# Designs tried in a protein design run: peptides against a protein of PDB entry 3J47. Part 35

Target 1, 121 residues: chain A of PDB entry 3J47
Amino acid sequence: IRLTNQLKSLKGLQSKLKDVVEYLDKVINKELPINHTILGKLQDVFNLLPNLGTPDDDEIDVENHDRINISNNLQKALTVKTNDELMVIYISNLVRSIIAFDDLIENKIQNKKIQEQRVKD
Target 2, 26 residues: chain B of PDB entry 3J47
Amino acid sequence: NAQYHLLVKQGDGLLTKLQKYGAAVR

## One batch from the design tools (peptide; made by RFdiffusion4, then SolubleMPNN)

Design b2_p13_7_s4
Fold by OpenDDE base, seed 5:
Structure b2_p13_7_s4 (fold): chain B 121 residues (1-121), chain C 26 residues (1-26), chain A 13 residues (1-13)
Amino acid sequence: as target 1 above (121 residues)
Amino acid sequence: as target 2 above (26 residues)
Amino acid sequence: SAEELIRKEQLLK
């Protein structure tokens, strides 16, 4: 049972990581807006990942201790990788929001200048 | 970790400035 | 005023 759950979780994480990379590429290329539902589901998976490493209190054979440490190191490495990906998404969104605001402000300034000129004439 | 927190803090600072600017332009 | 917007922009930079 334990090995099958770890393999299923790893396959799920690998598939999710691939979906995040594909989403990031589409976001970087300005092809799609951010789907908050995908990000929320990703965060939920990460919050559940620490619970997948809790040993059920059944007999810890010494061979399982090394596998648990390797699994925890891989899980930490995958968590760091996904945090980096989420960070790139966050920065990309922030930059887009800044650009959109700068354009809005410039448009408002231009519209006010045009109105002030029309009142002076 | 430290570089991540620094970049998040910089992003939050920019977002706060942007919000203040948006409020000043309204 | 446009001048007030420019001053506010400079203060927010």
Scores: peptide ipSAE 0.202, ipTM 0.836, DockQ to the pose 0.049
Fold by OpenDDE base, seed 2:
Structure b2_p13_7_s4 (fold): chain B 121 residues (1-121), chain C 26 residues (1-26), chain A 13 residues (1-13)
Amino acid sequence: as target 1 above (121 residues)
Amino acid sequence: as target 2 above (26 residues)
Amino acid sequence: SAEELIRKEQLLK
């Protein structure tokens, strides 16, 4: 139950993220008008992300385009790393749940054998 | 990707075996 | 029976 709910929540988040990307692509392609409310919420989400490579305040010089690309690459790398970590945690919890259920079944079999023996005595 | 799908498939196989066992013990 | 449970367990391994 708990693990299935976590998987469902993660799939729901993945679907929503895909919908956001598809929306942004349509806005970039000028197929849809820019919705300032959606952009504001996306900006809030990006502002809650750790500042991945704000250069310390001392070089405000015109190479901002390469630094933005490096920051985007670092954000992508950390997103991939976080996804991999979450995946490992998910699999680990799945395996633990399987082991715990196997132990529960074995205990139930043993208890049934003990009850059947007590009815024969 | 392929290793991930293999791990997920193995987990689903174990879960299915476990469900069958739980149904056989009821 | 206990034998039927053992057979079911062996089929599930």
Scores: peptide ipSAE 0.193, ipTM 0.826, DockQ to the pose 0.050
Fold by OpenDDE base, seed 3:
Structure b2_p13_7_s4 (fold): chain B 121 residues (1-121), chain C 26 residues (1-26), chain A 13 residues (1-13)
Amino acid sequence: as target 1 above (121 residues)
Amino acid sequence: as target 2 above (26 residues)
Amino acid sequence: SAEELIRKEQLLK
């Protein structure tokens, strides 16, 4: 029962990670805006991942050391992949914030020019 | 690693300039 | 000044 639940949770996480990658690719291509709710849920899943990899301390043989190293390497590779995805989101949000700010500056400059013309008339 | 830190540092520099301008336009 | 705003905008690009 416990092993089947862990495998189901891992498949659910893998499916969610795939959905996030597909979403990130659409955001990079400017096809969709960033959904902060999906990002928050992904961060919550990653904060829970370190706790899913600790089997309780019951005695298991020297053959598990290679499987534990493979599991730790896979978890490290998944963490690196997620960090790269979060970086792409951060850069995309930064670029959008810069563009929105440039538009705000231009609008304020135009409004000031219109007000200076009205005071001269 | 070094290219990543450089990109983050450039982003933080742009964000700081943006914040300073937003404060001066208030 | 409007000119100072324009200079700051150009420094942000």
Scores: peptide ipSAE 0.222, ipTM 0.847, DockQ to the pose 0.057
Fold by OpenDDE base, seed 4:
Structure b2_p13_7_s4 (fold): chain B 121 residues (1-121), chain C 26 residues (1-26), chain A 13 residues (1-13)
Amino acid sequence: as target 1 above (121 residues)
Amino acid sequence: as target 2 above (26 residues)
Amino acid sequence: SAEELIRKEQLLK
């Protein structure tokens, strides 16, 4: 039960993430107007990601275009890293689910053998 | 990237097998 | 049956 619920929740999260990606792709392709509310929520998610590279506050002037590209590359690298971490967690949970399932099978086989022995006695 | 997708695909395959058997054991 | 569980286990490997 608990493992099945975790699996269902993870599948639901994966579906939701896919929907977000598909939405972002449509926005990038200009098929849909930028929804500021969705973009704001995505920005909040990215802002909750540790900004690896707060430049110290003292150079707010004029070279912003290369810094924006570096920041976007860093955000992309962070997104990839987060995706890799989420994948490792996913695989770890999957392996745990398999082990717990193998144990369930073995327990069911043992219980069946015990019932068959009780019917023969 | 390719190794990642392969690993995810293998995981999804195992998950599907696990679900099928969990349904068969119930 | 136990044989059906074993067959299913083999299909899961």
Scores: peptide ipSAE 0.224, ipTM 0.830, DockQ to the pose 0.071

Design b2_p13_8_s1
Fold by OpenDDE base, seed 1:
Structure b2_p13_8_s1 (fold): chain B 121 residues (1-121), chain C 26 residues (1-26), chain A 13 residues (1-13)
Amino acid sequence: as target 1 above (121 residues)
Amino acid sequence: as target 2 above (26 residues)
Amino acid sequence: SAEKLLEEIKKKE
């Protein structure tokens, strides 16, 4: 029963991670806007990930130590991967902000030129 | 890590330039 | 000019 629940929880986590990756890919591809609430929750998950590797002190079966090390390395690799994805999102947002700012500046310059022409007439 | 820091540094540089440009247009 | 500032931004990259 405990192993089945752990496997179910792990499958649920894997599915959620897959959904997050798919969401991140859609955001990178500009198909969806960035949701700050989702990003905040992802950051919270990352901050909690280091604590998910503390086995409560119940029965260190030596056979679980290698699986736990592989799982911790996989979690660390997944954490690095998602940090990279978050970075790509951050850059994508930065680039979008730059473009939006450039457009705003262009609009301001055009408005100033129109006002200067109206004052000269 | 080094590539990440480089990319963040480039992003911060762009943001700073953008802020300066926005301040000059205001 | 926005274009001139964009060029200066590009030149400093």
Scores: peptide ipSAE 0.327, ipTM 0.860, DockQ to the pose 0.050; fails the geometry check
Fold by OpenDDE base, seed 3:
Structure b2_p13_8_s1 (fold): chain B 121 residues (1-121), chain C 26 residues (1-26), chain A 13 residues (1-13)
Amino acid sequence: as target 1 above (121 residues)
Amino acid sequence: as target 2 above (26 residues)
Amino acid sequence: SAEKLLEEIKKKE
């Protein structure tokens, strides 16, 4: 029962991670806007990951040291991959904020020119 | 780490230029 | 012009 639930949770996480990667690729290609709800759910999954890698304190057999190092290396590799994904999202949001601000400035300049013309008439 | 800090620094430079322009248009 | 500022931003990259 416990192993089947862990495997189901891992499969669910893998499916969500695949959906996030597909979404990130579409955002990089400028096909879709960034969804903050997907980002928040991804962060929540990562805050839960450190708790998935601590097996409870049952007896030290020497074969567990290599498995703990492999688990720590896998967690570190997953953390690096996620940091890279979060970085791409951050840059994409920054670029969109810059474009939106530029459009806002152009709209203000145009409105000011229209008002100055109306005062001269 | 160094590439990440360089990218963040470039983003901050763009944001600062944008803020200066927004202040000049006010 | 905002277009001219975008060109100056692009020129400083």
Scores: peptide ipSAE 0.290, ipTM 0.854, DockQ to the pose 0.052
Fold by OpenDDE base, seed 2:
Structure b2_p13_8_s1 (fold): chain B 121 residues (1-121), chain C 26 residues (1-26), chain A 13 residues (1-13)
Amino acid sequence: as target 1 above (121 residues)
Amino acid sequence: as target 2 above (26 residues)
Amino acid sequence: SAEKLLEEIKKKE
């Protein structure tokens, strides 16, 4: 139940992120008008992301384009890292659930054997 | 990606075996 | 019986 709910939530988030990317691609391609409300909410989400390299105030002269690329690369790296961490946590929880279920089955078998012995006495 | 899919497939295999065992002990 | 089921599960691994 808990693991299934987490997987469902993660799939739901993935679907929503895909819909956002598809929307942004349509806006970039001028197929849809820019919705300022959606853009504002996306900006809020980006502002909640850790500041991916505040360039230390000392290098003001690297062209804004390289800073955006570095920030995008760092964001991508953090996204991949976060995905890998979530994956490891998911697998760990799955394995723990399997072990706990195996122990429960073994306990049930032992209890059944004890009851069968008590009925024979 | 391939290692991940393999781990997920192994986990699903274990879960299926465990479900079969749980159903047989019931 | 349960040991036999465990053995069958082990044989399918």
Scores: peptide ipSAE 0.279, ipTM 0.841, DockQ to the pose 0.047
Fold by OpenDDE base, seed 4:
Structure b2_p13_8_s1 (fold): chain B 121 residues (1-121), chain C 26 residues (1-26), chain A 13 residues (1-13)
Amino acid sequence: as target 1 above (121 residues)
Amino acid sequence: as target 2 above (26 residues)
Amino acid sequence: SAEKLLEEIKKKE
C-alpha cells in the first residue's frame, strides 16, 4: 500500500511536471500567460524533495537500501527536472518583464511626444 | 547546465539592452 | 521607437 501510494504520487508528480512543461512551452511561444498556481505548486514540490530524500530514521532494513538508492536517484532526477522547469519559468518571466518594459518605454515616448506637441500648440 | 548558462546569459544581455534603452528614453 | 533604440544599443555593443 505505501509503495503503491508513493508510486502513484510520483506518477502524479510526473504528470504535473509534464503539464507544467507543456504550459511553459506555450508561455515561451507567447500563447498563454504564466500560471502562478502551477509555479507555486512546483516550488512546493521542490521544497518537499529534501524531505523525500531523508527516510525517517526508522529501521531501514537492508532490502530498503536499493529502494532508497532508487528513491534518491529518482528524487535527484525529479530535482533536475524541476530545476529545468523552474529555469524555463524564470526565462519566461524575464521575457515577459522585457516585453512589459518595452511597452512602458513606448508609452513613455508617446507621452513625451504628446507633451511636446501640447507645448508647441 | 551549459544550455542554462547560455540562456541566462542571453536573458541578462536582453535585460541590459532594455535598461540602456530605458536610460536613453529618459 | 523601441526598435530604433534597440538598434542603437546593438550598435554600441
Scores: peptide ipSAE 0.299, ipTM 0.851, DockQ to the pose 0.045; fails the geometry check

Design b2_p13_8_s2
Fold by OpenDDE base, seed 3:
Structure b2_p13_8_s2 (fold): chain B 121 residues (1-121), chain C 26 residues (1-26), chain A 13 residues (1-13)
Amino acid sequence: as target 1 above (121 residues)
Amino acid sequence: as target 2 above (26 residues)
Amino acid sequence: KAQEQIEKILKEL
C-alpha cells in the first residue's frame, strides 16, 4: 500500500513537471501569453525545491555564481542521494514481488496436485 | 552507475526466470 | 547508517 502511494505521488509529480515544461515551452515560443498566476506558483515551487539551477538567462550578476555552484552541488548531492534511495526501494520491491510470485506459483502447483489426487480417488 | 546497472541486470534475470516458471505452471 | 535505513525500508515494505 505505502509503495503504491509513493509511486502514485511520484507519477503525479512527474505529470505536473511535464505540464510545467510544456507550458514553459509554449510561453517561450510565444504561443501563449505569460500567465502571472502560473508563474507565481512556479516561483513558489522553485523556492520550495532546493534551487534547480535552470539558468534563466535574464540578469543575475556574476557575483552569485559561487552561491549558485554551491547550491547546484548541494542539489546534485540531494538528487544523487534521492536517486540512490529510490533505487534501493525499487530493488527491494522487485525482490519482494519475485518472492510473492514464487510463493503464488508454488501454491498453484500444490492446488493442481490436490485436484489431480481428488480425481483419481 | 556500474553497480546500479549490475543490480538492475540481476533483477531482470530473476524476473525472466520467474516469467518462465509462471509460464510452465499454466 | 545506510544499511540501517535499507533494513527499515525492507521492514516497512
Scores: peptide ipSAE 0.399, ipTM 0.866, DockQ to the pose 0.033
Fold by OpenDDE base, seed 4:
Structure b2_p13_8_s2 (fold): chain B 121 residues (1-121), chain C 26 residues (1-26), chain A 13 residues (1-13)
Amino acid sequence: as target 1 above (121 residues)
Amino acid sequence: as target 2 above (26 residues)
Amino acid sequence: KAQEQIEKILKEL
């Protein structure tokens, strides 16, 4: 039960994250106008994620082009690091699921053997 | 990116097999 | 680093 709920929550998170990426790609490609309410909710999600960096598009003068590139590279590195960490958590939960499933199969096989012995006695 | 998507796809395939087997064992 | 974190998580399981 707990594992199935965690898997369902992780699938829901993955679907939401995919929808967010698809939305961001449409905004970058100018296919959709920038929705500030969606960006604010994304910023809240990123602030709840302990290190996904945002550069605000509205306050840096043209003299900071090299600092913007360093900040964007650091944010990209932090985003990649966070994605790798989420992937590690996903794989770990998947392995937990396999182990718990193997134990469930073994317990079911043992219970079946105990019932077959009780019918032969 | 491509290796990550391949790994996620393999993980999802394994999860689907695990779910089908857990449904057959119920 | 990532492999060592996976191995730590596997030991906690």
Scores: peptide ipSAE 0.412, ipTM 0.869, DockQ to the pose 0.031
Fold by OpenDDE base, seed 5:
Structure b2_p13_8_s2 (fold): chain B 121 residues (1-121), chain C 26 residues (1-26), chain A 13 residues (1-13)
Amino acid sequence: as target 1 above (121 residues)
Amino acid sequence: as target 2 above (26 residues)
Amino acid sequence: KAQEQIEKILKEL
């Protein structure tokens, strides 16, 4: 029963990670808008991953330690890669928001100048 | 971590500057 | 790599 639940949880995590990658690829390809709620939940998952990677110190044979360390190093490398991808998305959204706001300000200034000219005529 | 926080801080600084500019145009 | 991706995104804006 316990091993079956761990395998089910791991398969669920793998499925969610695949769905996130597919979503990120669709966002990069401009097929879908960025969902901030998905990014926030992903960030929460990554912040919890270090806590999920502490198996309680219950007696696992010395031969599995190397495979667990390789898996943990790969998981850390994948976490760093995903953090870098999330960072690039965050900066891109910030820059887009800055440009859109600058254009809005410029449009507002132009509209004010046009109104001031119409009141003087 | 430190580079990420620095980059976020730079982004927040730009956003704050943009907010000040938007308030000066109002 | 990350910087080159940012430059690509900036060119698409």
Scores: peptide ipSAE 0.432, ipTM 0.873, DockQ to the pose 0.038
Fold by OpenDDE base, seed 2:
Structure b2_p13_8_s2 (fold): chain B 121 residues (1-121), chain C 26 residues (1-26), chain A 13 residues (1-13)
Amino acid sequence: as target 1 above (121 residues)
Amino acid sequence: as target 2 above (26 residues)
Amino acid sequence: KAQEQIEKILKEL
């Protein structure tokens, strides 16, 4: 149950992220007008996401290059940390699945022994 | 990367053993 | 730290 819910949540996040990218591509191509409400929600998502440095296309000032590099380093560190946390969760769920399967096998062996005893009586 | 791949490979090996054991008890 | 987290998860099994 927990793993299925996490997978469903991650799949939902991936779908939403794809929809956002497709929307941004359409806005860049001028196929859609800039919806300020969608842009505001996107900005809120970017504010809740600790500094995913998308250079907004306004002001290539040379002073921002060091801040962008620091932001990229922080993002990389956060991505590594998130990947490590996901790995720990994956291993934990794998171990849980193994223990649960071992218990099922032992239960099946016991049930088979009980049936073999009942056929000999 | 290498440690990650090793952990995934160990997990897959354990899953394969588990599947074989489940098939042998069937 | 990561090993201690794994051990905590193993104790919750």
Scores: peptide ipSAE 0.399, ipTM 0.870, DockQ to the pose 0.034

Design b2_p13_8_s3
Fold by OpenDDE base, seed 3:
Structure b2_p13_8_s3 (fold): chain B 121 residues (1-121), chain C 26 residues (1-26), chain A 13 residues (1-13)
Amino acid sequence: as target 1 above (121 residues)
Amino acid sequence: as target 2 above (26 residues)
Amino acid sequence: NAEKLLEEIEKQK
């Protein structure tokens, strides 16, 4: 009973992680807008992941060292991939904010010129 | 790491320039 | 217009 419930919970987690990856791929392909609430929750999940990359310095066998190194390399590769995805999202939002601010400034300059013309007439 | 910090620093520098301009146009 | 604006912001630094 306990082991069957743990395996069911792990399969449920794997399905949810797959749905998150499929969502991120659609956002990267510009099929969906970036949702900041989903991104914040994803960051919280990564911050709650135990540092699977600190082996406590207590003695266990060379055969476990290769599996721990493969797990740490996979986790480091996943962390780098996630950081690169977050960086692309950050740059995209920064560029959009810059364009929106440039348009706001141009609109203010045009409005000021129209007011200065109306005061000279 | 160094390239990431350089990119963030360039973004912050651009945002600061934009904020100064928005304050001067007010 | 945006490029001239960026150049003026650079002159004020």
Scores: peptide ipSAE 0.221, ipTM 0.837, DockQ to the pose 0.039
Fold by OpenDDE base, seed 5:
Structure b2_p13_8_s3 (fold): chain B 121 residues (1-121), chain C 26 residues (1-26), chain A 13 residues (1-13)
Amino acid sequence: as target 1 above (121 residues)
Amino acid sequence: as target 2 above (26 residues)
Amino acid sequence: NAEKLLEEIEKQK
């Protein structure tokens, strides 16, 4: 019973993580706007990941040292991958804001030209 | 790190150019 | 269009 519940919880976490990756891919492909609330929750998950992978320092039997190093390297690699993903999201937002501002300026210039023509007629 | 700082600096330069353009069109 | 307007802004300085 306990092992079956842990496997079910891990499968649920894996499914949610897959949904987050799929959302981030859609944002990178400009198919969806970035949701800052999702980004904040993602950062919170990553700040909690180091705390989820620290076994309490009181039961490190020397035979598990290689597995702990592999886990820490995997967590560090996942943290780097996520920092890169958050960076791509930040740049995508910056580029989108720049395009939107360029379009707003062009629209304002066109409106001024139309007004100047109407004053000459 | 260095590529990240270069990319942020390019973004800030573009944003500053865009702000100057928006102020001149005002 | 944006580059041409930036050039016009530089000429007005």
Scores: peptide ipSAE 0.234, ipTM 0.834, DockQ to the pose 0.036
Fold by OpenDDE base, seed 4:
Structure b2_p13_8_s3 (fold): chain B 121 residues (1-121), chain C 26 residues (1-26), chain A 13 residues (1-13)
Amino acid sequence: as target 1 above (121 residues)
Amino acid sequence: as target 2 above (26 residues)
Amino acid sequence: NAEKLLEEIEKQK
């Protein structure tokens, strides 16, 4: 039962990570806006990650040390991968903010030109 | 790591340009 | 566009 639940949780995490990657690809391709709810869920996963690496030091037999090292390495690899994904989201948001700002400036320049024309007439 | 730092540096450069632009348009 | 806008802002200072 515990091993099946861990495997199910890992499969659920893998599915979510795949959905995030697919979402990031659509964001890079400018097909979809960034969903802040996905970002919030990724941040929550990051905040929970340090707690998944602390087995309470009081009840796990010496035979699990190799499995704990593999789990910690996997968790570190997942943390690095999720950090890379968060960075791609951050850059995608930054690029969108730049485009929106360029459009805002262009609109402001156009409005200023229209106002200068109205003062000359 | 190196590609990450390059991409972050490019993003920071764009953000700095954006901030300068925002300050000049305000 | 952004470089041309930077140049136009620098010209308005």
Scores: peptide ipSAE 0.260, ipTM 0.844, DockQ to the pose 0.044; fails the geometry check
Fold by OpenDDE base, seed 2:
Structure b2_p13_8_s3 (fold): chain B 121 residues (1-121), chain C 26 residues (1-26), chain A 13 residues (1-13)
Amino acid sequence: as target 1 above (121 residues)
Amino acid sequence: as target 2 above (26 residues)
Amino acid sequence: NAEKLLEEIEKQK
């Protein structure tokens, strides 16, 4: 139940992120008018992200394109790392659930044997 | 990717064995 | 006992 709910929530988040990307692509392509309310909420989300490669305040000249690429690469690397960590947590919880179910089955077998002995006495 | 798919496949194998065991104990 | 039941389940496959 808990793991299935977490996986469902993660799939729901992935779908919403895809819808946001598709919306941004339509805005960039001028197919849709710029919605300032959606952009404001996206800007708030970006402001809550760790500053992915603000170079320290001493290089204000000449490579804005490479800085954006480095920031995008760091964001991608952090996204991959976070996905790998969530995956390890998911598998660890799955294994713990399997062990706990095996122990429950063994306890049920022991209880059945104790009941069968009590009916023979 | 391949190691992850192998780990998921091992987990599914364990879940299937565990489900069969849970059905045999009922 | 669990291991022996797992072996029987593998033998039925």
Scores: peptide ipSAE 0.244, ipTM 0.832, DockQ to the pose 0.043

Design b2_p13_8_s4
Fold by OpenDDE base, seed 2:
Structure b2_p13_8_s4 (fold): chain B 121 residues (1-121), chain C 26 residues (1-26), chain A 13 residues (1-13)
Amino acid sequence: as target 1 above (121 residues)
Amino acid sequence: as target 2 above (26 residues)
Amino acid sequence: TAEEQIKKILEEL
């Protein structure tokens, strides 16, 4: 149940991210007017995201490069941590599947033995 | 990376062993 | 630790 919910949440996030990229591409191409409310919500999402270093192309000041590198290191550390957590969840589900399959096999062997005994009586 | 690939390979090996065992009990 | 998390998940089986 937990993995299916996480996979559903991740798919929902991926879909929303794709919709945001498509919206930004349409705004860049001047196909849609800049909606300041959407831009404000996007800024709020970017501010709540622990500084995913998209250098907004408008502040190339050399002092921000160290902050961007620190932010990229933090993002990399968070990505590694998330990868390790997903890996632990993957192994755990694999082990669950193995145990459930072993129990199914043992149950099938027992049922076969019971049926062979009933045919000998 | 290498430990991750090793663990995935071990998981695939276990899954293959389980599939063979499930086929042998069938 | 990651091992303690795995152990906790195994105990929840």
Scores: peptide ipSAE 0.408, ipTM 0.867, DockQ to the pose 0.039
Fold by OpenDDE base, seed 5:
Structure b2_p13_8_s4 (fold): chain B 121 residues (1-121), chain C 26 residues (1-26), chain A 13 residues (1-13)
Amino acid sequence: as target 1 above (121 residues)
Amino acid sequence: as target 2 above (26 residues)
Amino acid sequence: TAEEQIKKILEEL
């Protein structure tokens, strides 16, 4: 029962991670708009991942320790890679928002100058 | 983690400056 | 790299 639940949880995590990568690829390719709610939930999952990788100190045989360490190192490396991808997306969205706002400000300044000139003539 | 938080903080600082500029132009 | 990805995104803006 315990091992079957762990395998089911790991398989669920693997499926979820695949769905995230596929979603991120679609967002990068501009096929889908960025869903901030999905991104936030994903970030929460990644912040909880370090806590899921602390095995409670229940005696697991020494031969499984190397496979668990390799899996934890791979999962940590994948978490770092995904954090870097999320960071790139966040910065890109921030820069796009800044440029769009700067252009909007400049357009408003120009429109105000044109109106002030028309009132003086 | 620390570099990510620093970068997010810099981005938030830039957004705050931009918001102040937008409020001064209105 | 993440930096090259950011640079490509900046070139598309």
Scores: peptide ipSAE 0.435, ipTM 0.871, DockQ to the pose 0.040
Fold by OpenDDE base, seed 4:
Parts: C-alpha cells; structure tokens; sequence
Structure b2_p13_8_s4 (fold): chain B 121 residues (1-121), chain C 26 residues (1-26), chain A 13 residues (1-13)
C-alpha cells in the first residue's frame, strides 16, 4: 500500500511536471501569457528539490537502485531543463519591464516638451 | 551558474542605467 | 539551447 501510493504520487508529480514544461514552452513561444502564480509555485518546487535529492538511506533493493538512479537522473535532467526555461522566462520578463520603463520615460519627455510648448504660446 | 550571474548582472546594469536616465529626465 | 532562446528574445526586443 505505501509503495503503491508513493509510485502513484511520483507518477502524478511526473505528469504535473510535464504539463508545466508544456505550459512553459507555450509561454516562451508567446502562445500564452506568463502566469506569475505558476512561476512562483515552480520556484518553490525548485527550492525544495535539493531536499528531495537526499535519498533517506533506508532500504531500497539493489534492482530498484538502477531504475531509481535513472529516474532521479531523468528527474534531475528535467529539473535542470525546466530551471533553464524558467531562467529564460525571467530574463524575458526583465527585458520587457526595461522596455516598458524606457517607453514610460520617453512618454514623460514628450509630455514635458508638449507642456513647455504650451507655456511658450 | 557563472553565465546566469553574468546575465543577471547585465540586466541589473541596464536597469540601473534606465533608473539614472529616468532620474535625469525628472 | 537556452542561449539560442535568449538570443531570439533579444532579437524580438
């Protein structure tokens, strides 16, 4: 019962992680808007992942060790890939925020020039 | 890690330049 | 690569 529940939870986590990667790919491709709540939850998951990489040294059979190492290496590789994708999204948002700020500055300069022209007339 | 920190530092540098420009236009 | 994705985003800006 406990092992079956852990396997079900792991499969559920894997499915959710796949859905997240697919969502991130759609956001990178500008097909969907960035959801900050999803991004924050993903960051929290990544901050907790280093604690998931300590196998408690308790009793997993040698034949499961290779499948668990392959699964952990695949999960780690998927984690690294997702971290790189999240980093790209973060930088994209930073650069968009910079452009929006530049446009606000230019709009302020133009408004000031228009006001100075109206005071000279 | 090092490339990430470099890219974040470049982003912070651009943000700082924009903030200085915004302060000079005020 | 992540670098190519960043470059593409920078080219769109």
Amino acid sequence: as target 1 above (121 residues)
Amino acid sequence: as target 2 above (26 residues)
Amino acid sequence: TAEEQIKKILEEL
Scores: peptide ipSAE 0.439, ipTM 0.872, DockQ to the pose 0.036
Fold by OpenDDE base, seed 3:
Structure b2_p13_8_s4 (fold): chain B 121 residues (1-121), chain C 26 residues (1-26), chain A 13 residues (1-13)
Amino acid sequence: as target 1 above (121 residues)
Amino acid sequence: as target 2 above (26 residues)
Amino acid sequence: TAEEQIKKILEEL
């Protein structure tokens, strides 16, 4: 149950992140006006996230390059950790599906044997 | 990446064996 | 350890 909820929450986060990226691309392409309320909420999300450095193009002081590399390394490390956790989840679900199917097969074999005995009596 | 693909391939192999067994019991 | 996390995940499933 908890793992299914975590996977659902992660899928929900991924969908929201995709919607945000698509919105930002439309704003960059000038297809949509800049919504200051959405931008403010996005800034709050970026401030709460461990700095996933997209430096806003307006603060490229050369001293931030090492901080950007450290941030990208942290982001990469978090992405790798998340991928490893998702892999463990996938395997665990696969093994559970295999066990449940094995039990289903054994139950079918037993039910068939019981029916064959009832036809011989 | 390579270990992940190997593990997924092993899982798919087990699933295929299980499907064959389930079809033989029907 | 990663194994201890896997075991906890299996117990919660």
Scores: peptide ipSAE 0.413, ipTM 0.864, DockQ to the pose 0.038

